# Ledger of designs, part 38: peptides against a protein of PDB entry 2MBZ

Target 1, 143 residues: chain A of PDB entry 2MBZ
Amino acid sequence: GINLTPEEKFEVFGDFDPDQYEEEVRERWGNTDAYRQSKEKTASYTKEDWQRIQDEADELTRRFVALMDAGEPADSEGAMDAAEDHRQGIARNHYDCGYEMHTCLGEMYVSDERFTRNIDAAKPGLAAYMRDAILANAVRHTP

## One batch from the design tools (peptide; made by RFdiffusion4, then SolubleMPNN)

Design b2_p14_3_s1 (from b2_p14_3, 5 letters changed)
Fold by OpenDDE base, seed 4:
Structure b2_p14_3_s1 (fold): chain B 143 residues (1-143), chain A 14 residues (1-14)
Amino acid sequence: as target 1 above (143 residues)
Amino acid sequence: STMAGALAFLGTFF
């Protein structure tokens, strides 16, 4: 779990409680390399680290929303670059995230209702847009 | 954060 005080958790995450997912995450992903890598990396994270991760996530959300509002296709350079930054952010902060893994995540965003609802809270259709951008980015980086 | 919530559900926040 995140080793922040309740006050620090509130300062960083606000109303979002990441610990509420701990049991389900362990049940679904506990035997994966991604889970093990994330546990190892995040064990040393400070409040500053978590705040940075939160800021990066917020920025990426705004970026995708702006692209959608501008009418940019999901396979545009802008959208694919945003998808690439998403992938790299996961890789830096949590676990190795290749293009195959990334496309799997994108597909989950549209196939798991809870993910779709959570992501689309920022903008309807955002999950689908992200999935398409992730796929396009993966295609341009694979033979 | 919407994105942070999605990542947490993926097992990035624990």
Scores: peptide ipSAE 0.097, ipTM 0.789, DockQ to the pose 0.403; fails the geometry check
Fold by OpenDDE base, seed 2:
Structure b2_p14_3_s1 (fold): chain B 143 residues (1-143), chain A 14 residues (1-14)
Amino acid sequence: as target 1 above (143 residues)
Amino acid sequence: STMAGALAFLGTFF
């Protein structure tokens, strides 16, 4: 699990409690390489590491919202680049994230209402926009 | 944060 004090967890995640999802994650992903890799990588993470991850996520959120506000389609170069950065961020912080995996995550963002609700809190339709951008990015990188 | 929350869920592989 996350090796942070209760105070540190609050400082980084606020009202979000990642521990409440540990059991479900194990049930859904426990037999995958992604789960094993993530456990291995995050085992050594400090408060600063988790904060960086949160900051990166916030930055990407702002970037996608800006693209939507500008009317850029999800298959635009800008949106696909943002999706690529998202994929690479997952790869750096958690587990090897190929384009197939990324596409699956995108689908989860729109099929799991919890993800949809959380993501769309920034802007209605953001989850769907991300899913479409992720798919477009995967397509352009598929030989 | 929105995406941060989503990523936090994905990151609960511990």
Scores: peptide ipSAE 0.098, ipTM 0.793, DockQ to the pose 0.461
Fold by OpenDDE base, seed 1:
Structure b2_p14_3_s1 (fold): chain B 143 residues (1-143), chain A 14 residues (1-14)
Amino acid sequence: as target 1 above (143 residues)
Amino acid sequence: STMAGALAFLGTFF
């Protein structure tokens, strides 16, 4: 779990409690390299580290929303670049995230209602837009 | 925080 006090968790995550998903994450990914890497990296994270991760996620959300509002296709350079930054962010903060892994995550965004609901809170259809951008970005990097 | 929540589930294996 996250080594933050309840107060720190509230400051960073607000009403979202990551610990609620700890058991499910362990059940689904506990035997993967991603899980091992994430546990190793996050073990030393401070409140400031988690806040940075939140800020990066929020910035990326705003970026995707802006692209959607502008009518940019999910396979536009702008959208694919945003998807690439998303992939790199996961790689820096949690675990090695190749393009195949990234596409799997994108599919989860639209297939798991919990993710869809959470992501689309920013803008309806955002999860699908992100998934499409992730796929397009993966394709352009695997010619 | 919408994406942050998703990332917490997908990437923060804690």
Scores: peptide ipSAE 0.100, ipTM 0.790, DockQ to the pose 0.478; fails the geometry check
Fold by OpenDDE base, seed 3:
Structure b2_p14_3_s1 (fold): chain B 143 residues (1-143), chain A 14 residues (1-14)
Amino acid sequence: as target 1 above (143 residues)
Amino acid sequence: STMAGALAFLGTFF
């Protein structure tokens, strides 16, 4: 699990406890390269590292919400750029994330209701918007 | 963070 004290975990994640998913995550993704890479990479993360990751995720959420509010289509340059930053953020912080992997994640965001509910907490339809932007970004980068 | 929660569920927060 995350190498933080209970107090530090609360400071970073609040009422959300990432460890609550440990068993299911291991069962579903334990045999993937992504899981292995993430465990290896995050093993050295400090509280400040985790806080940075949270901040980056929040910023990206705000960007997508702003794009939706502005009426920008998910295949707009702005939305695709946000999707690209999402992909790069995953690659930087967790595991190698090519365009195929990214599109798979996008599909999961709309096919797994737990992901959909979590993401759409920021704005209804955000998960679908992200999925579409992710697909569009993948297409433009793999002509 | 909603996205952080999604990533955690995916297994990135362990």
Scores: peptide ipSAE 0.101, ipTM 0.791, DockQ to the pose 0.405

Design b2_p14_3_s2 (from b2_p14_3, 5 letters changed)
Fold by OpenDDE base, seed 1:
Structure b2_p14_3_s2 (fold): chain B 143 residues (1-143), chain A 14 residues (1-14)
Amino acid sequence: as target 1 above (143 residues)
Amino acid sequence: SRTAGALAFLGMYF
């Protein structure tokens, strides 16, 4: 799991404890390359690393919300660029994330109510908007 | 933020 003290975890994640999903993650993904890569990368992460990841996620959230508020469609250049940054962020921090994987993640955002609820806390419909942007970005990057 | 935490988890595991 995350090698932070309980206090450090609270400082970075607040009331959200990612380790509460450790068993489910292991059951669903424990034999995948993504899981292996994530465990290898995150094993050395410091509090500052996790904080950086949270900051990046927060910035991305604000970016998508701003696009929605501006009425930009999910397949706009701005939305697709945000989706691309999201994909690249996952790749840098956790595991190789191709466009197929990314679209699967996007679909999970709208099909798993746990993710939908958490994402839409920032703005109703954000999960769906992200999914659509992720899909559009994947399409534009596939011949 | 709550959303940031959720997105971090998504990147980590799903």
Scores: peptide ipSAE 0.109, ipTM 0.787, DockQ to the pose 0.576; fails the geometry check
Fold by OpenDDE base, seed 4:
Structure b2_p14_3_s2 (fold): chain B 143 residues (1-143), chain A 14 residues (1-14)
Amino acid sequence: as target 1 above (143 residues)
Amino acid sequence: SRTAGALAFLGMYF
């Protein structure tokens, strides 16, 4: 789990409790390299590290929303670049995230209603937009 | 939102 006090968790994540998914994550991903890498990397993370990660996530969310509001297609250069930054952020902070892995994450965003609901809280259709941008970015980098 | 971002980044590895 995340090594933060309840107070720190609230400051960083608000009403969202990431630990509520610990058992499910372990059940679904516990035997993967991604899980191992993430546990290893995040074991030393401070409150400031987690806050930075949240800030990066917020920035990307706002970036995707802005693209949607501007009418930019999910396969536009801007949207694909945002998806690439998202992928690189995962790789930097959590685990090796290749294009196929990233595509799988994108599919989860639209297939798991919990993800869809939370993502779309920022803007309806955002999860689908991100999924499409992730896929487009993966395609352009996997000729 | 931070909630949306938290799920997007942490959903499968925390």
Scores: peptide ipSAE 0.105, ipTM 0.776, DockQ to the pose 0.410; fails the geometry check
Fold by OpenDDE base, seed 2:
Structure b2_p14_3_s2 (fold): chain B 143 residues (1-143), chain A 14 residues (1-14)
Amino acid sequence: as target 1 above (143 residues)
Amino acid sequence: SRTAGALAFLGMYF
């Protein structure tokens, strides 16, 4: 699990306890390279590292919401660029994230109601928008 | 955010 103190965890994640998902994550992803890579990378993460990851996620969410509010299609350059930054962020912080992996993550955002609910809390339909942007970005990078 | 944290772990990170 995350090696933060209870106070640090609260400061970063609030009332959410990420360790509640440890067993499920292991069951779903434990045999993947992504899981191994993530464990290796995050083992040394500090409170500041985790906070940065949270901030990056929030920033990306705001960016996608702004695109939706502006009426930009999910396959617009702006939306695809946001999806690309999302992919690169995952690669930087957790595990190698190619376009196929990214597409799979996007599909999970709309197929797992827990993800959909959490994502759409920012704006209804955001999960679907992200999935579509991720797919479009993958397509343009794999002609 | 709490949503970001949930996504990070539930789906092998946001």
Scores: peptide ipSAE 0.111, ipTM 0.783, DockQ to the pose 0.464
Fold by OpenDDE base, seed 5:
Structure b2_p14_3_s2 (fold): chain B 143 residues (1-143), chain A 14 residues (1-14)
Amino acid sequence: as target 1 above (143 residues)
Amino acid sequence: SRTAGALAFLGMYF
């Protein structure tokens, strides 16, 4: 798990409580390579590391919101590049994330209402927009 | 630090 004190967890994640999902994550993904890789990488993460990850996520969120507000389609170069950065961020911080894996994550964003609600808190429709951008990015990289 | 944000732990990380 995340080796931060409760105080540090609040400082980094605020109202989000990652610990509430620990059991479900283990049940759903405990036997996957992704889970093993993530556990290995994050075992040594400091508060500063987690804060960096949060900052990267916030920046990406703002980027997608700005694209939506500008009316850019999800298959625009800007949206696809944002999706690619998202994929690469997962690869750097957690586990190997190919395009097929990424599309599966995108589908999860719109199929699990918990994630849809969480993502759309930044902007209604953001989860669907991200899913579409992820799919478009995958398509352009697998011709 | 963020008090609230789009962080879908299960979806983004797994």
Scores: peptide ipSAE 0.107, ipTM 0.779, DockQ to the pose 0.335; fails the geometry check

Design b2_p14_3_s3 (from b2_p14_3, 7 letters changed)
Fold by OpenDDE base, seed 4:
Structure b2_p14_3_s3 (fold): chain B 143 residues (1-143), chain A 14 residues (1-14)
Amino acid sequence: as target 1 above (143 residues)
Amino acid sequence: SMMGGALAFLGSYF
């Protein structure tokens, strides 16, 4: 688990409790390389590291929302670049995230109601927009 | 971040 104090966890994650999903994550991903890599990488993470991850997510959220507000298509250069940064962020912080994996994550954002609800809290339709941008970015980077 | 929380679900391998 995350080796932060309850106070630190609250400061970083607020009302979201990542520990409540530990069992489900293990059940769904426990036998994958992604799970093993994430466990290894995050084992040494400090409060500062987790805060950085949250800050990066906040920035990405604002970026996608701004693109949507501007009417930029999900397959625009701006949207695809945001999707690429998302993919790279996952790779740096958690596990190797290829384009196939990324598209799977994007699909989960629209098929798992919990993800959809959490993401769309920033802007209705954001999860679908992200999924489409992720797919477009994957397509432009594959033969 | 709500997105951060969603991502934390994927990263909650701790």
Scores: peptide ipSAE 0.089, ipTM 0.774, DockQ to the pose 0.440; fails the geometry check
Fold by OpenDDE base, seed 3:
Structure b2_p14_3_s3 (fold): chain B 143 residues (1-143), chain A 14 residues (1-14)
Amino acid sequence: as target 1 above (143 residues)
Amino acid sequence: SMMGGALAFLGSYF
């Protein structure tokens, strides 16, 4: 699990308890390279590292919401760029994330209601918008 | 972060 004290976990994640998903994550992803890489990378993460990851996610959320509010389609250059940054963020912080993996994640965002509900807390339809942007970005990078 | 929580479930919070 995350190597933080209960107090530190609360400071970073608030009411969200990452440990509550440990068993399910292991069951669903335990046999993947992504799981292995994530365990290896995050083993040394400090509270500050986890906070940075949260901040990056918040920034990306705001960026997608702004695009939606501006009426930019999910296959616009702006939306696809945001999707690319999302992909790179995953690669930097967690595991190698190619375009195929990224599209799989995007599909999960709309097919798993827990993800959809969590993401759409920022704005209704955000998960679907992200999925579409992810797909478009993958297409433009794999002609 | 709501998105952060989703990412955590993907495999970052082990």
Scores: peptide ipSAE 0.092, ipTM 0.778, DockQ to the pose 0.429
Fold by OpenDDE base, seed 2:
Structure b2_p14_3_s3 (fold): chain B 143 residues (1-143), chain A 14 residues (1-14)
Amino acid sequence: as target 1 above (143 residues)
Amino acid sequence: SMMGGALAFLGSYF
């Protein structure tokens, strides 16, 4: 799990408790390479590492929201670039994330109400926008 | 942020 003190967890995640999902994650993804890679990588993460991950997520959120506010379509170059950066961020921090995996994650953002609710808290429709951008990015990178 | 929480959940690989 996440090796942070209760105080550190609060400082980084606030009201969100990642530990409450550990059992479900293991149940659904425990037999995948991604799960194994994530457990291996994050085992050594410090408070600073987790904070960086949160900061990256916040930055990405702001970027997508700005694109939506500007009226840029989800298959625009800007939106696809943001999706690519998101994919690469997952690869750096958690597990190898190919375009197919990324597309699956995008679908989860709109099919799992927990993700949809959390993502759309920043802007209504953000989850769907991200899903569409992720798909478009995957398509443009598929030979 | 809420996105950060969602990403953290993904990080546990869900």
Scores: peptide ipSAE 0.100, ipTM 0.782, DockQ to the pose 0.557
Fold by OpenDDE base, seed 5:
Structure b2_p14_3_s3 (fold): chain B 143 residues (1-143), chain A 14 residues (1-14)
Amino acid sequence: as target 1 above (143 residues)
Amino acid sequence: SMMGGALAFLGSYF
């Protein structure tokens, strides 16, 4: 799992405990390249690394919320750019994330109620908005 | 944050 003390985990993740999903993740993804790559990359991550990842995620969330509040369509340039940054962030921090993988993740955000609930805690409908932006971004990058 | 952690983790594996 994440190589942090309980105290460090609380400081970085708050009340969210990623370790509670470790068994399920291994069951569903344990034989995938994504899982392997993520384990290899994150094995050396420090508290500061995880904090940076959290900060990036928080910033992205704020961007999407701001777009929604402004009434910008999910297929707007701003929303698609945010989706692209999300994709690149996954690739940088965890595993290779092409547009097909990204769209699959987007669909999961709206089909798995646990994801939907966690994402929509920032703003109702955010998961669906992100999914739509991810799809639009994938389309514009497909020749 | 809690939301960031959930989003990042879920985005990493799910």
Scores: peptide ipSAE 0.102, ipTM 0.784, DockQ to the pose 0.560

Design b2_p14_3_s4 (from b2_p14_3, 6 letters changed)
Fold by OpenDDE base, seed 3:
Structure b2_p14_3_s4 (fold): chain B 143 residues (1-143), chain A 14 residues (1-14)
Amino acid sequence: as target 1 above (143 residues)
Amino acid sequence: STMAGALAFLGSYF
């Protein structure tokens, strides 16, 4: 699990308890390279590292919401750029994330209701918008 | 963070 004290975990994640998903994550992803890489990378993460990851996710959320509010289609250059940054963020912080993997994640965002609810807490339809942007970005980078 | 929560479920918080 995350190498933080209970106090540090509360400071970073608030009421969200990452440990509550440990068993399910292991069951669903334990046999993947992504799981292995994530375990290896995050093993050395400090409280500050986890906070940075949270901040980056929040910034990206705001960016997608702004695009939606502006009426930019999910296959716009702006939306695709945001999707690309999302992909790169995953690669930097967790595991190698190619375009195929990214599209799989995008599909999960709309097919798993738990993900959909969590993401759409920021704005209704955000998960679907992200999925579409992810797909469009993958297409433009793999002609 | 809503997106961070999604990533956590993906395995970010192992």
Scores: peptide ipSAE 0.094, ipTM 0.785, DockQ to the pose 0.415
Fold by OpenDDE base, seed 5:
Structure b2_p14_3_s4 (fold): chain B 143 residues (1-143), chain A 14 residues (1-14)
Amino acid sequence: as target 1 above (143 residues)
Amino acid sequence: STMAGALAFLGSYF
């Protein structure tokens, strides 16, 4: 799991404990390259590394919420750019994330109620908006 | 955060 003390985990993740899903994750993804890559990359992460990842996620959330509040379509340049940054962030921090993988993740955000509930806590419909932006971004990058 | 939680859960999946 994440190599942080309980106190550090609380400081970084608050009330959310990702380790509570470790068994389920292993059952569903344990044999994938993504799982292996993520475990290898994050094994050396410090509290500061995890905090940076959280900060990046918060910033991205604010961007998407602002786009929605402004009425920007999910296939707008701004929304697609945010989706691209999301994809690149996953690739940088966790595992190789191509456009096909990214679209699969987007679909999961709306099909798994746990993801939907967590994401939509920032703004109702955010998960669906992200999914649509992810799809649009993938399309524009497909020759 | 909402996105961080989703990513962490996904990271748990991965």
Scores: peptide ipSAE 0.107, ipTM 0.788, DockQ to the pose 0.501; fails the geometry check
Fold by OpenDDE base, seed 2:
Structure b2_p14_3_s4 (fold): chain B 143 residues (1-143), chain A 14 residues (1-14)
Amino acid sequence: as target 1 above (143 residues)
Amino acid sequence: STMAGALAFLGSYF
């Protein structure tokens, strides 16, 4: 799990309690390579590491929202670049994330209502926009 | 964080 004190967890995640999802995550993803890699990699993460991950996610959210506000299509260069950075961020922080995996994640963002609700809290339709950008990015990087 | 909170621990995927 996350090796942070209760105070550190509050400082980083605020009202979000990651521990409440550990059991469900294990049930749904416990048999995947992604889960195993993530558990191994994050086992050594400090408060600063988790904070960085949060900051990166917030920055990416702002970037996608800005693209949407500007009317840029999800298959625009800007949106695809943001999707690529998202994929690379997952690879750095959690597990090997190829384009196939990334596409699957994108689909999950729109098919799992909890993901959709949480993502769209930043802007309605953001989850769908991300999914489309992720798919477009995967296509352009497929020989 | 909206994205980090949703992605990091719901799907364990991000």
Scores: peptide ipSAE 0.108, ipTM 0.789, DockQ to the pose 0.449
Fold by OpenDDE base, seed 1:
Structure b2_p14_3_s4 (fold): chain B 143 residues (1-143), chain A 14 residues (1-14)
Amino acid sequence: as target 1 above (143 residues)
Amino acid sequence: STMAGALAFLGSYF
């Protein structure tokens, strides 16, 4: 699990408790390289590291929302660039994230109601928009 | 935090 105190967890994640999903994550991905890499990387993360990750996610959220508000298609350069930054963020913070993995994640965002609900809290349809942008970004990088 | 929370631990994929 995350080696933060309850107070630190609250400061970073608020009402969200990552530990609630630890068992499910292990059951679903415990035998994958992604899981191994993530556990290895995050084992040394400090409160500041987790906060940085949250800030990056929030910034990306705002970016996608702005694109949607502007009416930019999910396969626009702006949206695909945001998707690419998302992929790279995962790679830096958690595990090697290729385009195939990224597309799988995008599909999960719209197929798992929990993901959809949490993502769409920022803007309805955001999860679907992200999924589409992720797919488009993957396509342009696999000619 | 909404995205980070959902992505980080529901799939360990941010």
Scores: peptide ipSAE 0.112, ipTM 0.788, DockQ to the pose 0.477; fails the geometry check

Design b2_p14_4_s1 (from b2_p14_4, 4 letters changed)
Fold by OpenDDE base, seed 5:
Formats: C-alpha cells, sequence, structure tokens
Structure b2_p14_4_s1 (fold): chain B 143 residues (1-143), chain A 14 residues (1-14)
C-alpha cells in the first residue's frame, strides 16, 4: 500500500482512505501493465510526492472548473489542453497513458457513480466535461 | 486541497 504513517496519510488524503479500494483495484487491474507500473513508481513515493500529486489534481480541477464557468466548450483548445496535461500527469506519476487508455478513464468517470460523485463535488457536470475534453483531445491527436 | 488525486486509487489513476 501507501508507504506513509497514519498521520501522514491523514495530512495528505484527509478523510479519504485510498487503501479501502486496494482489493477492488487488484481485482480490476491487477494483471495489467498499468497496475505493475504504478506499484513500481509509487513504491518510492514520499509524503511530499503524494502531496504534490494531490496539488496537481487540485490545480487541474480548478482549471476545468474555470473553463466551464467561462462557457468554454469541452472541445475548445483550452479544455483539450487541460485534458492533455491530465494525460501527461498520469504518465508521469503512475503509468504509461496513451490516448486510448485516457479515453477509457474518461468513460469511467461518468459510468462509475463513485467517480462521478467525487469529481462533481467540485462542480456539477465536471466529470462529463472532463470525459468530453479527454475524448476531444484524443481525437485531435489521432487524425 | 480537495485530495482529488486520491480518486486515482479507484481506477489506477485520477
Amino acid sequence: as target 1 above (143 residues)
Amino acid sequence: KTAAGALAFLGAAF
């Protein structure tokens, strides 16, 4: 699991316990390259690394919310660029993330109510907006 | 900080 003390976990994740999903993640992804890569990369992560990942996620969330508030379409340059940064962040922190994988993740954000609820906590419809931006970004990079 | 990145643990990545 996460190589942090209980206190460190609380400081980084608050009331969210990622370990509660370990079994389900193993069942769904345990035989994939993505899972193996993620386990290998995160094994060396410190509290500061995990905090950085949280901060990056928060910044991206704010960016998408700002785009939505401005009325920018999910297939706008701004939204697609945010989706690209999201994809690259996954690749940097967790596992190789091509456009096909990214699109699959986007679909999960709207099809798994747990993801939808948690993402939309920032703004209603954010998960759907992200999914659409991810798809648009994938399309423009695979003409 | 919303800990949104922790959602990665449901699908291997947020």
Scores: peptide ipSAE 0.100, ipTM 0.780, DockQ to the pose 0.422; fails the geometry check
Fold by OpenDDE base, seed 3:
Structure b2_p14_4_s1 (fold): chain B 143 residues (1-143), chain A 14 residues (1-14)
Amino acid sequence: as target 1 above (143 residues)
Amino acid sequence: KTAAGALAFLGAAF
């Protein structure tokens, strides 16, 4: 599990308690290579590592919001590049993330209300915009 | 705090 104190967990994740989802995650993904890789990588993560991951996600969120505010379509080069950075971030921090896996994650962002609510807290419609950008990025890399 | 933790532990990054 996460080797952080309760205080450190609060500082990094705030009001969200990831521990309450451990059983669901294991039930849904426990027999996959992605789950194994994630557990291997994150086993040694410090508070600083988790904070870096949060900061990277926040930066990407701001980038997508800026694209939406500028009126850039989700299949623009800027939006697809942001989606590619998102994919590479997952690969670097958690598990090998191919384009098909990435599109599945994007679809989950709009299909699971818990993800949609958390993402759209930054801007209404952001989850759908990210899903569309992820799909467009996958298409351009699989001609 | 942010959506990153939720994304990681709900299934996006386990």
Scores: peptide ipSAE 0.086, ipTM 0.774, DockQ to the pose 0.495
Fold by OpenDDE base, seed 4:
Structure b2_p14_4_s1 (fold): chain B 143 residues (1-143), chain A 14 residues (1-14)
Amino acid sequence: as target 1 above (143 residues)
Amino acid sequence: KTAAGALAFLGAAF
């Protein structure tokens, strides 16, 4: 798990308890390269690293919300660029994230209620918007 | 803070 004190975990993740999902994540993803890479990378992360990741996620969320509020389609350049930055963020922080993997993640955002609920906490429909933007970004980058 | 990054622990990553 995350090598932080309970207090640090609360400071970084708030009411979300990542440890409660550890077993499920291992069961679902434990045999994947993505899981291995993520475990390897995050093993050295400090509180500051985790906070940075959270900040990046928050910024991305605000960016997508702003796009939605502006009425920008999910396949707009702005939305696709946000999706690309999202993909690259995953690649930097967790594991190699190609466009196929990214689209799979996008689908999970709308098919797993827990993801949908957590994402849509920022704005209803955000998960679907992100999924669509992720797909559009993947398509434009597919030769 | 929205803790959106914590979603990384539900899937392979957020």
Scores: peptide ipSAE 0.098, ipTM 0.777, DockQ to the pose 0.427; fails the geometry check
Fold by OpenDDE base, seed 2:
Structure b2_p14_4_s1 (fold): chain B 143 residues (1-143), chain A 14 residues (1-14)
Amino acid sequence: as target 1 above (143 residues)
Amino acid sequence: KTAAGALAFLGAAF
């Protein structure tokens, strides 16, 4: 699990307890390279690292919401750039994330209700918007 | 707290 004190975990994740999902994650993804890479990479993360990751996620969420509020299509340059930054962030923080993997993640955001509910808490339809932007970004980078 | 990092612990990064 995450090598933080209970207080540090509360400061970073608030009411969310990531340890609640450890077994499920292992069961669903434990045999994937992504899981192995993530466990290896995050093993050395400090409280500040986890906080940075949360901040990056929040910033990206705000960016996508702003695009939606502005009426920008999910295949706009702005939305695709946000999707690219999202992909690169995953690659830096968790595991190698190519465009195919990223597209699969996007599909999961709309097919797994837990992801959809969590993402759409910021704005209804955000998960679908992100999925569409992710797909568009993948297409433009793999002509 | 938004718990955006929760997505990373549902089997994939957010």
Scores: peptide ipSAE 0.100, ipTM 0.776, DockQ to the pose 0.411

